# Designs tried in a protein design run: peptides against a protein of PDB entry 3ZN8. Part 108

Target 1, 125 residues: chain A of PDB entry 3ZN8
Amino acid sequence: LEEYDKIQKKMEDVMEGKGKLTLRDVYAQIIALRKMGPLSKVLQHIPGLGIMLPTPSEDQLKIGEEKIRRWLAALNSMTYKELENPNIIDKSRMRRIAEGSGLEVEEVRELLEWYNNMNRLLKMV

## One batch from the design tools (peptide; made by RFdiffusion4, then SolubleMPNN)

Design b2_p28_4_s2 (from b2_p28_4, 19 letters changed)
Fold by OpenDDE base, seed 5:
Order: sequence, then structure tokens, then C-alpha cells
Structure b2_p28_4_s2 (fold): chain B 125 residues (1-125), chain A 28 residues (1-28)
Amino acid sequence: as target 1 above (125 residues)
Amino acid sequence: SEFQERLLQLLIAKKQNELEELLKKLLQ
């Protein structure tokens, strides 16, 4: 809960314009969410919540898990400076990250694009 | 229920320790 609370507070700070989301924050969130993975199943057993949460199909869960695993590999191949300031990731860094993670450069680009979109959305709230 | 919340908290806490270790490894 403490790491989740830190992530939530960080998201609140970004929404208030007091900070920015980093890939370190994203990494922490992905890990927290994976660790909470069975939590969606636990939440389904809470009366009243199970009807409102679309239960992803088993196939969608597997696809999502594989995508998360690949993104974690990319994040694990980033330097601390890149995690804190993803905007410094140029084509050379992106290629290194891809090679180090066993991913295509396009997959690393997709992660960065997702991050940029998420960061923009948080600043709009 | 209080039981479900406690179980949730225990699962989250166990998983946070693993996260902290992974984050520490990334910072080294």
C-alpha cells in the first residue's frame, strides 16, 4: 500500500501541476498493478463492483500480461536518468534499450508514446 | 468487508516489498 500511496500522491501532484510523471513512476505503477493482478479477481467478489468492472477475457489478460512483461524488460534496460527524464531518450538510446530488452525499437517507441499520452492526460486533469 | 480489506492490504504489502527490491536493483 505504501508504494501505491506514493504513486497515487505523485499522480495527484502531477494533476495539481506540482510535478511530472516519470517512467520510474510508471515502472512502480506497473509493478504495483501486476502485484495487484489478482486484486481485480478479488474486486470481482465484492458485491456491487463485479457488475460494473468489465472482466477482461482470459485471452485479453494474457495479451496484457505479455505486453506488461515486455514493457518491464524495456524499463529494466533504461538508465536512471532516462527513467527520470524520458524526454532525453533519442533514437540511439531507444535502439540500445530495444537491444538490451530483446524488443523491437517500435515496441520501445510505443511505450514512450503511451507514457507521453498518459503524462499529457494527467496534466489536463 | 474488513476481512477483504485486510487481505487486500496484505497482498499489496507483500507485493510492495518485491517492488522496492526491484526499484533498488534499478537504482544500483
Scores: peptide ipSAE 0.019, ipTM 0.421, DockQ to the pose 0.033; fails the geometry check
Fold by OpenDDE base, seed 3:
Structure b2_p28_4_s2 (fold): chain B 125 residues (1-125), chain A 28 residues (1-28)
Amino acid sequence: as target 1 above (125 residues)
Amino acid sequence: SEFQERLLQLLIAKKQNELEELLKKLLQ
């Protein structure tokens, strides 16, 4: 209960401008969601949720899982300073992260762009 | 039901605690 409350409080603090969403927070959320994999299947059996949440095809689920796995590899190749302050990641750092994770530089750029867009949206709320 | 939602939240919280403990061990 205490950790769920910490994640909710952190999201509230970021929305109120009292905190900053970091890539460390993104990493923690991805891992939490993966651990919920069996629970997500249980939620799909709740009457009414299947109508509101289009169940992606099995192929779409596999594509999504592979994308998440690739992003986790990139995050695991970042330094603590980069995870806490993603804005310091320049072209040289992106190349190192890509090489360390077995990804293309464009995939690392895509992750950073996604993070920047999410952080902008949270600041507007 | 409200009961099922609370049970789900408890299960999520338990799995999050296990992850924090693993992360603390990796940072030592």
Scores: peptide ipSAE 0.018, ipTM 0.421, DockQ to the pose 0.035
Fold by OpenDDE base, seed 4:
Structure b2_p28_4_s2 (fold): chain B 125 residues (1-125), chain A 28 residues (1-28)
Amino acid sequence: as target 1 above (125 residues)
Amino acid sequence: SEFQERLLQLLIAKKQNELEELLKKLLQ
């Protein structure tokens, strides 16, 4: 809960223009979400809400989990400077990260594009 | 309760992540 409160506060600060979302923040969020488990486990603690949310299919959960695993490998292959300032990641850095994580360069690019889209979305709210 | 609100915010954030994944699939 404390980790999530920090992530939420960080997102609020970014939305208010008081900060920037980093890949370190993304990493922390992914780890926190994985520790909490499926939404069904969180929803079971709220009487009546567990019935209202469609449970993702097991196959969709597995696909999502594998994608998260691959993105975590990429994030673990980044330097602190890259995690804090993803905009410095050029083609050479992407290749190094891909090689270090056992991913394709395109998968690293997809992660960075996702981050950029999220960061834009947070600034528009 | 503050706990329920925090839990609801957790759920909303997780739903947003699921929605983002769905949106990515729709935009591909």
Scores: peptide ipSAE 0.018, ipTM 0.473, DockQ to the pose 0.039
Fold by OpenDDE base, seed 1:
Structure b2_p28_4_s2 (fold): chain B 125 residues (1-125), chain A 28 residues (1-28)
Amino acid sequence: as target 1 above (125 residues)
Amino acid sequence: SEFQERLLQLLIAKKQNELEELLKKLLQ
């Protein structure tokens, strides 16, 4: 709960323009979500939500889990400076991260693009 | 959103209850 509360507060600070979302924050969120297990299994036990939300197939859950695992590998291959300031990640850094994580450079680029989109979205909320 | 926050809190509470039940079963 304490870890979740810290993540939530960080997201609130970013939404209020008092903080910056970093890839370290993303890492912490992914880890927290994984500790909770599949959200779909929790959501189905909430009255009214199990009827309205599409239940992903087991195969879709596995695909999602694999993507998260790959992104975690990329994050684990970043320096602290890169995690705190993802905007410094150039082509050379992306290649190093990809090689260190066993990913394609395009997958690292996809993660960074997702991060940039998320950071823009949070500033709009 | 406040709604999302409340939803996440409900999810956490449910997972904690499930974990507690599992732990109780493992300790029996």
Scores: peptide ipSAE 0.018, ipTM 0.401, DockQ to the pose 0.038

Design b2_p28_4_s3 (from b2_p28_4, 20 letters changed)
Fold by OpenDDE base, seed 4:
Structure b2_p28_4_s3 (fold): chain B 125 residues (1-125), chain A 28 residues (1-28)
Amino acid sequence: as target 1 above (125 residues)
Amino acid sequence: DRFQKELLELLIAKKLNEKAEEEQRRLL
């Protein structure tokens, strides 16, 4: 019970974190998670997430891992200025990032859309 | 949609772990 309350309070404190999430922060986070091991192990070490979120099937985890790998390729093809300020990424920059990462422009667009949605959610909390 | 949820969960989890480690370091 005490661990669940600590996790819930920490989730609230994470959501209250008024920091501007950047793509650099996202990159650093993904790299750190990959160093912790398989996504399944990371999820197992988060008490309470398994209750709030339907445990993704092993196939969903694999799809997620592949998508993270593709997004890391895109992030590695971004400039420091783009990572810090993703809102400067226009169609020309997005095309360059896609070409440099071996991705479709649509995949880079999806990453940026995801980032924008996350940054909106983090500002609402 | 499902992947966005999973990645959000992973980001939340990491920030929880980082805060837990920082709190542990403050208690030592």
Scores: peptide ipSAE 0.091, ipTM 0.572, DockQ to the pose 0.251
Fold by OpenDDE base, seed 1:
Structure b2_p28_4_s3 (fold): chain B 125 residues (1-125), chain A 28 residues (1-28)
Amino acid sequence: as target 1 above (125 residues)
Amino acid sequence: DRFQKELLELLIAKKLNEKAEEEQRRLL
């Protein structure tokens, strides 16, 4: 619970300080989550949440961990300006990021689409 | 995606906490 509240507070401080989630903020969150281990264990201790969300299988957790590693490689290949303003990432920048991270351009596009969807959801909460 | 699920779960729990605090403030 205390670690969960620290992550929530960090997410709030990030959103309040900049008025928007950035990919730098996403990077910091991924690193924080990886240090805490599987959040699914923390979330199972929240009353009512463990009933509403299906517990991912161990295989789904492994697939998710590999995808997170790939996304971290993409984020590490971005400039500070791109991390702070992901909307500047055009086709040329996506290609450079993909080449630098060993990813397909489609995987970089998927990360950016996910970020845009997440940033929209955060504005609704 | 694990991270997508974890972030969605955090967003849901934030929204639940905000609603619980708003309900408590309405009952006082």
Scores: peptide ipSAE 0.096, ipTM 0.551, DockQ to the pose 0.328
Fold by OpenDDE base, seed 3:
Structure b2_p28_4_s3 (fold): chain B 125 residues (1-125), chain A 28 residues (1-28)
Amino acid sequence: as target 1 above (125 residues)
Amino acid sequence: DRFQKELLELLIAKKLNEKAEEEQRRLL
């Protein structure tokens, strides 16, 4: 019961971020989610989500965790201006971020494309 | 893919809660 109330309160704290979604907000949310423990336990408590999401295999959880670690490395290699305004990231900035994070330029492009799609969907809600 | 969907759902839920709080503040 005490762990459940801590998870709910941490979900409420993650729910209070007012404004335009930036990559800084994405970084803060990834860190908050990692502090909540296994996402599978958090999602089982969201009505309707636990029914639609098949429980991932342990291998799929490990692959997901590695992808998050790679994205955190990319975000840590960005400047404050790039995190606040990701649309300024040109090919030269993408290459610098990739080299600084140990990623391929394509992986940095995928992160930026995901962010752009997310920000478009959020504007429709 | 799955974690990206989970993060998207949390971000959408966040925006819905912010809208609900703003609507409640306008009704008081």
Scores: peptide ipSAE 0.098, ipTM 0.571, DockQ to the pose 0.449
Fold by OpenDDE base, seed 5:
Structure b2_p28_4_s3 (fold): chain B 125 residues (1-125), chain A 28 residues (1-28)
Amino acid sequence: as target 1 above (125 residues)
Amino acid sequence: DRFQKELLELLIAKKLNEKAEEEQRRLL
């Protein structure tokens, strides 16, 4: 609970300081959440949310961990300018990031699409 | 993707809490 509140507060400070989510903010959040352990345990501490989320199977946890590993590899292959402003990432940058991370270009595209959808949703809330 | 869903839910829950706190401050 106390670590969750500290992460919530750090996520607050990051989002209050910037009227938009960046991939740098996403990177910081992934690292923070990994320090707390499985996200399912974090979500179980949110009143009303833990009842709506099924507890993941061990296989679903492994799939999630692999996805996080792959996304961290992509994020680590980005420049500071790309992390702060992902909209500058063109096809050439996507290919470089994919090659540097050992990912398919489609996986880098999926990360960017997810980021864009997340940032749109955050503007509606 | 489950991870995408979990991250989304955390971000939504946070914004809902911020709005609830702002509403409480306006009622005082």
Scores: peptide ipSAE 0.111, ipTM 0.563, DockQ to the pose 0.511

Design b2_p28_4_s4 (from b2_p28_4, 19 letters changed)
Fold by OpenDDE base, seed 5:
Structure b2_p28_4_s4 (fold): chain B 125 residues (1-125), chain A 28 residues (1-28)
Amino acid sequence: as target 1 above (125 residues)
Amino acid sequence: SRFQEELLQLLIAKKKNEQKKKEEALRK
C-alpha cells in the first residue's frame, strides 16, 4: 500500500507539472506491480500505464508479464543517469542496454518511445 | 543488475567520502 501511494503521488505530481516522470519511476512501478499482484488491476485504469499491464485473458496476461520482464531487464541494464534522464540515451547507449539485457535494440527503442509518449500525455493533462 | 551495482558503488563512495571528511575535521 505504501508503494502504491508513492506511485500515485508521483503520477499526480507529474500531471500537475510538479515533477518529471523518469525511467526510475517506471522501474519502481514495475517492481511494485510484481509485488502487488491483485492490485495490478487497479493500475490498468491509469492512463498510459494500462498498455504495460497484462490484458484480461490468461494468455495475454502471460504475454504482458513477459513484456514487463523484458523491459525490467532493459531498465536493470541502464545507468542511474540514464534512468533519471532518459533523453541522454543515444544509439550507442541503446545498443549497450540491449546487449546487456539480452534484448533487441528495437525493444529498447520501443520502451523509450513508450516512455516519451507517456511523458507527453502526462504533461498535456 | 547494472543499476543496482552502480547505486551500491555510489553509496559506498559517499560513505567513504563522509568518513574522510570526518577524519580531516578531527585533524584540524
Scores: peptide ipSAE 0.113, ipTM 0.524, DockQ to the pose 0.018
Fold by OpenDDE base, seed 1:
Structure b2_p28_4_s4 (fold): chain B 125 residues (1-125), chain A 28 residues (1-28)
Amino acid sequence: as target 1 above (125 residues)
Amino acid sequence: SRFQEELLQLLIAKKKNEQKKKEEALRK
């Protein structure tokens, strides 16, 4: 819960324009979500909560988990400088990250695009 | 992982620096 609270505070700071969302923050969020995996399954079995949230199919969950795993591999292949400042990731760095993570360059590009979109969205709220 | 390797190197360097400071404090 303490890690979750830190992540939420970071997101709030970014929304308020007091901070910058980094890929390091994204990494922390993914790890926190994965740690809550068992808890999320428990929450889905609580009567009333499962009715209100569209429950993704088991297959959709598996696809999502695999995508997250692939993104984690990419993040693990980044330097600290790249995680802190994703804007420095040029074509050469992107290729290196892809090779190191076993991903296609396009998948790394997709991750960076997702990050950029998320960062823009948070600044608008 | 590349990030983890860098982090480990930073931690090792930090530990070495702390040890040096301790030794210097004992010498003075």
Scores: peptide ipSAE 0.101, ipTM 0.502, DockQ to the pose 0.018
Fold by OpenDDE base, seed 4:
Structure b2_p28_4_s4 (fold): chain B 125 residues (1-125), chain A 28 residues (1-28)
Amino acid sequence: as target 1 above (125 residues)
Amino acid sequence: SRFQEELLQLLIAKKKNEQKKKEEALRK
């Protein structure tokens, strides 16, 4: 719970224009969520999400968990500099990360796109 | 993990630097 609260505070700070969301923050979030248990349990504890989002099927939860695991592998293959400043990740770095994590380059691109979308969303709030 | 390895190296370097500063402070 303490780690979760720290992550929430970081997100709030970013929304207030204090700092930026990094992939290091994403990494910390994934680790914290995994410690809390299955994704299904985590989603139940997010205020308002249970009301706004339909309950995923068991199969969808499994697919989501596997995707998160693959993204974690990608994050583990990144340098500290890349995690702190994802915008420096060019095609060469992306290919290295994909090869190091056993992923397709497209999967790494998807992770970065997700990050960019989240960062943009947080700045608009 | 590449990140974990770099983090570990940074922590080791930080600890060594702190130790060096302590030793220098004791010498003066």
Scores: peptide ipSAE 0.110, ipTM 0.518, DockQ to the pose 0.020
Fold by OpenDDE base, seed 3:
Structure b2_p28_4_s4 (fold): chain B 125 residues (1-125), chain A 28 residues (1-28)
Amino acid sequence: as target 1 above (125 residues)
Amino acid sequence: SRFQEELLQLLIAKKKNEQKKKEEALRK
């Protein structure tokens, strides 16, 4: 619960313009969700506490969980500098991350695109 | 993970620096 409160506070700070959402924050959120086990599935349906939006079917939830696990592998292959400043990730870095995580370069690009979209949305609120 | 290893290295470096400061204080 304490870890979740910290993550929520960080998101609030970003929405208020007092901070920037980074991939480090995303990493922390995924780890916190995994530690909570079955409760993480419930919390994913709470707005602002999940990485994924609620899906209409159990099958889609499973697909989403697998996607998150793949993204976690990519995040684990990133340096601290890349996690803190994702904008430095060029084509060469994306290829390295993909190779290190066993993903396609396109999957790494998708993660970065998701991050950029989320960061833009949070700054607009 | 690469990220976790970097964090661990930073923590180790911080602890070593604190220990060095304690040793210097004991020599005075």
Scores: peptide ipSAE 0.069, ipTM 0.466, DockQ to the pose 0.021

Design b2_p28_5_s1 (from b2_p28_5, 16 letters changed)
Fold by OpenDDE base, seed 3:
Structure b2_p28_5_s1 (fold): chain B 125 residues (1-125), chain A 28 residues (1-28)
Amino acid sequence: as target 1 above (125 residues)
Amino acid sequence: AEEEERERERRRATLLELIEEFRKKELE
């Protein structure tokens, strides 16, 4: 419940133009989600918000969990400056993050694209 | 502007509702 309150406040601040969403906020959200269990079917109806869509099959759940683990590895390989200001991540930084996390550059790019889409969505809601 | 404040409040209310729905489902 405490982690939800933090996420709520942060999202509210971003929507009111009093702050910005960062990858640090994304990290906190993923950790909160993992602690609280599978986020229910509501996320399925929000395009782009579903990092972890509960899929009907056990196999799809495993795929989603693996994707989250990979994204956490990428986030753990970022510097504080990159987490706070993802827009500074150029091709060189992206390659370093990929190498440090054991991911393909394309997977790191996917995470950044997801972040950018979420940031745009929060401004429209 | 009063219109911008009303729009911010509508967005806030929508977000709060969404978060509350998530909380309820996580408790299930």
Scores: peptide ipSAE 0.022, ipTM 0.432, DockQ to the pose 0.075
Fold by OpenDDE base, seed 1:
Structure b2_p28_5_s1 (fold): chain B 125 residues (1-125), chain A 28 residues (1-28)
Amino acid sequence: as target 1 above (125 residues)
Amino acid sequence: AEEEERERERRRATLLELIEEFRKKELE
């Protein structure tokens, strides 16, 4: 719960213009969600913790969970500088991350696109 | 303090609405 409170505070700070969302923040959220198990589904509906999109069906939830596990592998293959500043990830870095995580380059691209979309949404608040 | 809390709650509500709209677009 303490980890969730920290994530919520970080999201509030970003919405207040006191910070920016990074892939490090995404990583922390994924780890926190995995620790909480079923309670994480409830917390996804809490304002400021909704980075993980709720899926309407159990099958979609399972697909989403597997996708998150693959994204976690990609995040584990990133440098601290890349996690803190995802905008520096070029095609060469993306390929290295994909190879290091056992993913396709397209899956890494999807993660970055998702991050960029979330960051745009947060800036609209 | 109450005004700051109300502003935080308004921002949270707006964020949830945006996330829900984004979710709908991903499902289409």
Scores: peptide ipSAE 0.033, ipTM 0.467, DockQ to the pose 0.190
Fold by OpenDDE base, seed 5:
Structure b2_p28_5_s1 (fold): chain B 125 residues (1-125), chain A 28 residues (1-28)
Amino acid sequence: as target 1 above (125 residues)
Amino acid sequence: AEEEERERERRRATLLELIEEFRKKELE
């Protein structure tokens, strides 16, 4: 819960324009989410939100867990500078990360695209 | 103070919803 609250606070700061979400934050978030399970379970502990989010099926969670595991391998293959500034990841860096993580280059690209989309959405909220 | 806390909670709820949407999308 403490790690989740820290990440949430940071995301709120980003939404307020006080900071920038990095892949390091994404890494921390993934770890926190894996520990806490589905966010729907977390929301059940938050009084007054009244937001019921549909929980994915157990099979979907298993598929997602495998994808998250692969993305964690990619993140673990990144340098600190790349985690802090994902925009420096060029084709050469992306290939190195893919090779180091046992992933296809396209899968590393998908992770970066996901990050970019998430970062854009957070700035719009 | 109460209005500010309500706004913080609304932002928190929106953020949680956004995170959950990305989590679902990752599972697709």
Scores: peptide ipSAE 0.063, ipTM 0.502, DockQ to the pose 0.245; fails the geometry check
Fold by OpenDDE base, seed 4:
Structure b2_p28_5_s1 (fold): chain B 125 residues (1-125), chain A 28 residues (1-28)
Amino acid sequence: as target 1 above (125 residues)
Amino acid sequence: AEEEERERERRRATLLELIEEFRKKELE
């Protein structure tokens, strides 16, 4: 719970222009949610708390959880420098990350696109 | 402290609205 609160505070700080959201922050949030086990499912229904955006149905939440588990594999295959500065991830790095995580390059691209979109949204608030 | 918490909640609500608008555009 304490880790989750720290991540929430980080997101708030980014919205206030007091910080930058990185893939390291995303990684920390995923780990915190996984440690909570069944409680993470409850928290996913709380708007704005998770990296998984609110979904209308339980089935969509399950699909999202699987996607996040796959993204975690990608994040585990990234270097610290890449996690802190996702903008350095070129096609070569993306391929390496995909191979290391057992994912398709397109799935890694989707993660990065999601990150970029989320970061833009947070900066607009 | 109470005013700061209210402002945080307002910002969260604004973010959720923005996310919803983004989702609608993505589905179009």
Scores: peptide ipSAE 0.035, ipTM 0.468, DockQ to the pose 0.157

Design b2_p28_5_s2 (from b2_p28_5, 16 letters changed)
Fold by OpenDDE base, seed 5:
Structure b2_p28_5_s2 (fold): chain B 125 residues (1-125), chain A 28 residues (1-28)
Amino acid sequence: as target 1 above (125 residues)
Amino acid sequence: EEEEKKRREERRRALLEMIEEFERKELE
């Protein structure tokens, strides 16, 4: 619960313009999700939200877990500078990360696109 | 203080909904 609360606070700070979301934060979030399970389980403990959350099928959870595992491999192949400033990741860096993680370049691109979308969404809320 | 607490809780809910939508899109 403590790790999750730290991540939520950071996301709130980003929405308030007091901070920035980094891939290091994404890494921390993924680790927290693996420890606690899917966010849906955490949300079930919030009064009034538990009724609205569709429980993902066990198969969907397994697919998500494998994707998260691959993304962790990519994140572990990044430098500290890349984790803190994902915008510096060019095609050469992306290829190196893919090779180091055993992923396709497209999977690394998907992770970065995910990050960019999340960062945009947080700024709009 | 109570209005600020309410505003923080509303933001927290909006954030959680956004994360949930994101997790759903990852499963598609």
Scores: peptide ipSAE 0.126, ipTM 0.559, DockQ to the pose 0.259; fails the geometry check
Fold by OpenDDE base, seed 1:
Structure b2_p28_5_s2 (fold): chain B 125 residues (1-125), chain A 28 residues (1-28)
Amino acid sequence: as target 1 above (125 residues)
Amino acid sequence: EEEEKKRREERRRALLEMIEEFERKELE
Protein backbone atom coordinates (compact mmCIF):
# COMPACT_ATOMS: atom_id res chain seq x y z
CA LEU B 1 0.00 0.00 0.00
CA GLU B 2 2.75 2.45 0.88
CA GLU B 3 4.67 1.77 -2.33
CA TYR B 4 1.45 2.08 -4.33
CA ASP B 5 0.85 5.51 -2.81
CA LYS B 6 4.41 6.57 -3.70
CA ILE B 7 3.91 5.58 -7.34
CA GLN B 8 0.55 7.34 -7.48
CA LYS B 9 2.10 10.49 -6.00
CA LYS B 10 4.97 10.28 -8.48
CA MET B 11 2.50 10.10 -11.36
CA GLU B 12 0.64 13.10 -9.99
CA ASP B 13 3.91 15.02 -9.65
CA VAL B 14 4.78 14.14 -13.27
CA MET B 15 1.36 15.33 -14.47
CA GLU B 16 1.90 18.60 -12.62
CA GLY B 17 5.42 18.95 -14.05
CA LYS B 18 6.87 18.90 -10.51
CA GLY B 19 8.54 15.49 -10.76
CA LYS B 20 11.30 14.07 -12.90
CA LEU B 21 9.92 11.34 -15.13
CA THR B 22 11.79 8.04 -14.91
CA LEU B 23 11.63 4.86 -16.96
CA ARG B 24 9.96 3.36 -13.90
CA ASP B 25 7.12 5.81 -14.47
CA VAL B 26 7.06 4.86 -18.16
CA TYR B 27 6.94 1.16 -17.29
CA ALA B 28 4.05 1.71 -14.88
CA GLN B 29 2.12 3.63 -17.51
CA ILE B 30 2.69 1.06 -20.26
CA ILE B 31 1.55 -1.79 -17.99
CA ALA B 32 -1.52 0.20 -16.93
CA LEU B 33 -2.39 1.02 -20.55
CA ARG B 34 -2.03 -2.62 -21.65
CA LYS B 35 -4.27 -3.86 -18.85
CA MET B 36 -6.91 -1.25 -19.57
CA GLY B 37 -6.85 -1.59 -23.36
CA PRO B 38 -9.40 0.76 -24.95
CA LEU B 39 -10.49 1.89 -21.46
CA SER B 40 -7.22 3.85 -21.20
CA LYS B 41 -8.63 6.35 -23.70
CA VAL B 42 -11.68 6.80 -21.48
CA LEU B 43 -9.49 7.24 -18.39
CA GLN B 44 -7.62 10.09 -20.06
CA HIS B 45 -10.90 12.00 -19.86
CA ILE B 46 -11.55 11.23 -16.17
CA PRO B 47 -10.13 13.87 -13.82
CA GLY B 48 -8.19 12.49 -10.85
CA LEU B 49 -7.36 9.02 -12.20
CA GLY B 50 -3.89 10.42 -12.90
CA ILE B 51 -2.52 7.94 -15.46
CA MET B 52 -2.04 10.81 -17.89
CA LEU B 53 1.61 11.29 -18.46
CA PRO B 54 1.60 14.28 -20.75
CA THR B 55 2.30 12.73 -24.12
CA PRO B 56 4.17 15.03 -26.52
CA SER B 57 1.61 14.39 -29.29
CA GLU B 58 -1.17 12.02 -30.33
CA ASP B 59 1.36 10.76 -32.88
CA GLN B 60 3.61 9.32 -30.16
CA LEU B 61 0.58 7.51 -28.69
CA LYS B 62 0.33 5.75 -32.07
CA ILE B 63 3.39 3.69 -31.24
CA GLY B 64 2.16 0.33 -32.49
CA GLU B 65 1.38 -2.38 -29.94
CA GLU B 66 4.46 -4.27 -31.13
CA LYS B 67 6.76 -1.30 -30.44
CA ILE B 68 5.32 -1.04 -26.91
CA ARG B 69 5.95 -4.77 -26.41
CA ARG B 70 9.57 -4.34 -27.54
CA TRP B 71 10.02 -1.38 -25.19
CA LEU B 72 8.68 -3.50 -22.32
CA ALA B 73 11.31 -6.12 -23.12
CA ALA B 74 13.99 -3.42 -22.98
CA LEU B 75 12.63 -2.06 -19.68
CA ASN B 76 12.60 -5.58 -18.24
CA SER B 77 16.31 -5.90 -19.13
CA MET B 78 17.25 -2.71 -17.25
CA THR B 79 18.54 -2.60 -13.69
CA TYR B 80 16.61 -0.72 -11.03
CA LYS B 81 19.29 2.00 -11.05
CA GLU B 82 18.93 2.42 -14.82
CA LEU B 83 15.13 2.61 -14.58
CA GLU B 84 15.36 5.24 -11.84
CA ASN B 85 18.20 7.18 -13.52
CA PRO B 86 18.07 6.58 -17.30
CA ASN B 87 20.76 9.21 -17.85
CA ILE B 88 23.39 6.68 -16.65
CA ILE B 89 22.66 4.44 -19.65
CA ASP B 90 25.76 4.74 -21.80
CA LYS B 91 26.56 2.89 -25.04
CA SER B 92 27.79 -0.18 -23.14
CA ARG B 93 24.64 -0.39 -21.01
CA MET B 94 22.46 0.21 -24.07
CA ARG B 95 24.15 -2.68 -25.89
CA ARG B 96 23.68 -4.97 -22.87
CA ILE B 97 20.01 -4.03 -22.66
CA ALA B 98 19.54 -4.66 -26.39
CA GLU B 99 21.24 -8.08 -26.18
CA GLY B 100 19.27 -9.03 -23.06
CA SER B 101 15.94 -8.07 -24.65
CA GLY B 102 16.60 -9.47 -28.14
CA LEU B 103 16.36 -5.96 -29.65
CA GLU B 104 18.50 -3.85 -31.90
CA VAL B 105 20.54 -1.15 -30.14
CA GLU B 106 18.66 1.39 -32.24
CA GLU B 107 15.33 0.35 -30.69
CA VAL B 108 16.72 0.88 -27.19
CA ARG B 109 18.05 4.25 -28.36
CA GLU B 110 14.59 5.17 -29.66
CA LEU B 111 13.06 4.37 -26.25
CA LEU B 112 15.65 6.56 -24.51
CA GLU B 113 15.13 9.35 -27.04
CA TRP B 114 11.37 9.17 -26.44
CA TYR B 115 12.01 9.34 -22.69
CA ASN B 116 14.32 12.35 -23.11
CA ASN B 117 11.76 14.14 -25.26
CA MET B 118 9.04 13.45 -22.69
CA ASN B 119 11.27 14.83 -19.92
CA ARG B 120 11.96 17.98 -21.94
CA LEU B 121 8.24 18.48 -22.44
CA LEU B 122 7.52 18.03 -18.72
CA LYS B 123 10.19 20.61 -17.84
CA MET B 124 8.48 23.13 -20.12
CA VAL B 125 5.22 22.83 -18.17
CA GLU A 1 -20.04 4.14 -12.13
CA GLU A 2 -19.34 0.39 -12.37
CA GLU A 3 -17.01 0.90 -15.36
CA GLU A 4 -15.09 3.59 -13.45
CA LYS A 5 -14.68 1.23 -10.49
CA LYS A 6 -13.39 -1.49 -12.84
CA ARG A 7 -10.91 0.96 -14.42
CA ARG A 8 -9.59 1.97 -10.99
CA GLU A 9 -9.15 -1.68 -10.06
CA GLU A 10 -7.29 -2.44 -13.31
CA ARG A 11 -4.94 0.49 -12.61
CA ARG A 12 -4.36 -0.75 -9.08
CA ARG A 13 -3.53 -4.25 -10.32
CA ALA A 14 -1.13 -2.87 -12.94
CA LEU A 15 0.71 -0.77 -10.35
CA LEU A 16 0.95 -3.69 -7.91
CA GLU A 17 2.40 -5.91 -10.62
CA MET A 18 4.99 -3.25 -11.43
CA ILE A 19 5.88 -2.85 -7.74
CA GLU A 20 6.50 -6.59 -7.43
CA GLU A 21 8.81 -6.48 -10.44
CA PHE A 22 10.81 -3.53 -9.08
CA GLU A 23 11.13 -5.15 -5.65
CA ARG A 24 12.64 -8.22 -7.34
CA LYS A 25 15.11 -6.04 -9.27
CA GLU A 26 16.10 -4.09 -6.17
CA LEU A 27 17.01 -7.35 -4.43
CA GLU A 28 19.24 -8.41 -7.36
Scores: peptide ipSAE 0.053, ipTM 0.449, DockQ to the pose 0.041
Fold by OpenDDE base, seed 3:
Structure b2_p28_5_s2 (fold): chain B 125 residues (1-125), chain A 28 residues (1-28)
Amino acid sequence: as target 1 above (125 residues)
Amino acid sequence: EEEEKKRREERRRALLEMIEEFERKELE
């Protein structure tokens, strides 16, 4: 409960403009979610994520799980500095991350675009 | 109650493993 409360408090602080969402926070959330089992129910209660998750068919859940697995590989290939400050990720860093994770550069770009969109949404709340 | 306790322990393990991974990456 205390750790979940820390994640929620950080999200609240970001929504209030008192903090910044990082890819470290995203990584922490994904890992926590994977260990807690089918968190499809908890994700539906997160404002902004529920809009991206239409009631997924069982096949869409599998596609989503594979996408999350690929994003974890990308996050695992990032340096601490990149995870803390995703805005420093240039084309050269993006290529290195893609090569290190076995992903296409476009998949890494998609992750960064998702992060940027989430960060914009949280600033509007 | 036991299922909620188990979920809390799994969350705690997740955070510890994440902290250890970040500490490793900070030293690299």
Scores: peptide ipSAE 0.018, ipTM 0.422, DockQ to the pose 0.035
Fold by OpenDDE base, seed 4:
Structure b2_p28_5_s2 (fold): chain B 125 residues (1-125), chain A 28 residues (1-28)
Amino acid sequence: as target 1 above (125 residues)
Amino acid sequence: EEEEKKRREERRRALLEMIEEFERKELE
């Protein structure tokens, strides 16, 4: 609960223009969400994840969990500077992150696109 | 500037209300 409240406060601070959402904040959010139990209940309440999971079948839950596991691997392969300032991640850095995490470059690109979309959404609110 | 600030505050309230409704449903 305490970690979740910190994440919500950070999102509020970003919406108020008092801060910037970073991939470090995204990492903290993913870890907090994994502690809260089945991804199904948590993902249904995050507007803008672009994964409108209707009442997910057990198979869709497993796919979502695997995608989050892959994103965590990518985040763990980033430097602190990249986590704090995702805009510095060029094609060379994306390739290094993909190789270090055992992912395709496209999966790293999807994570960064999701981050950019979320950051755009929070700035419009 | 004041109208944009008011629109941001209304959107923030709507988000907070959604969070509060979620917390209430998780406690039921």
Scores: peptide ipSAE 0.069, ipTM 0.479, DockQ to the pose 0.062

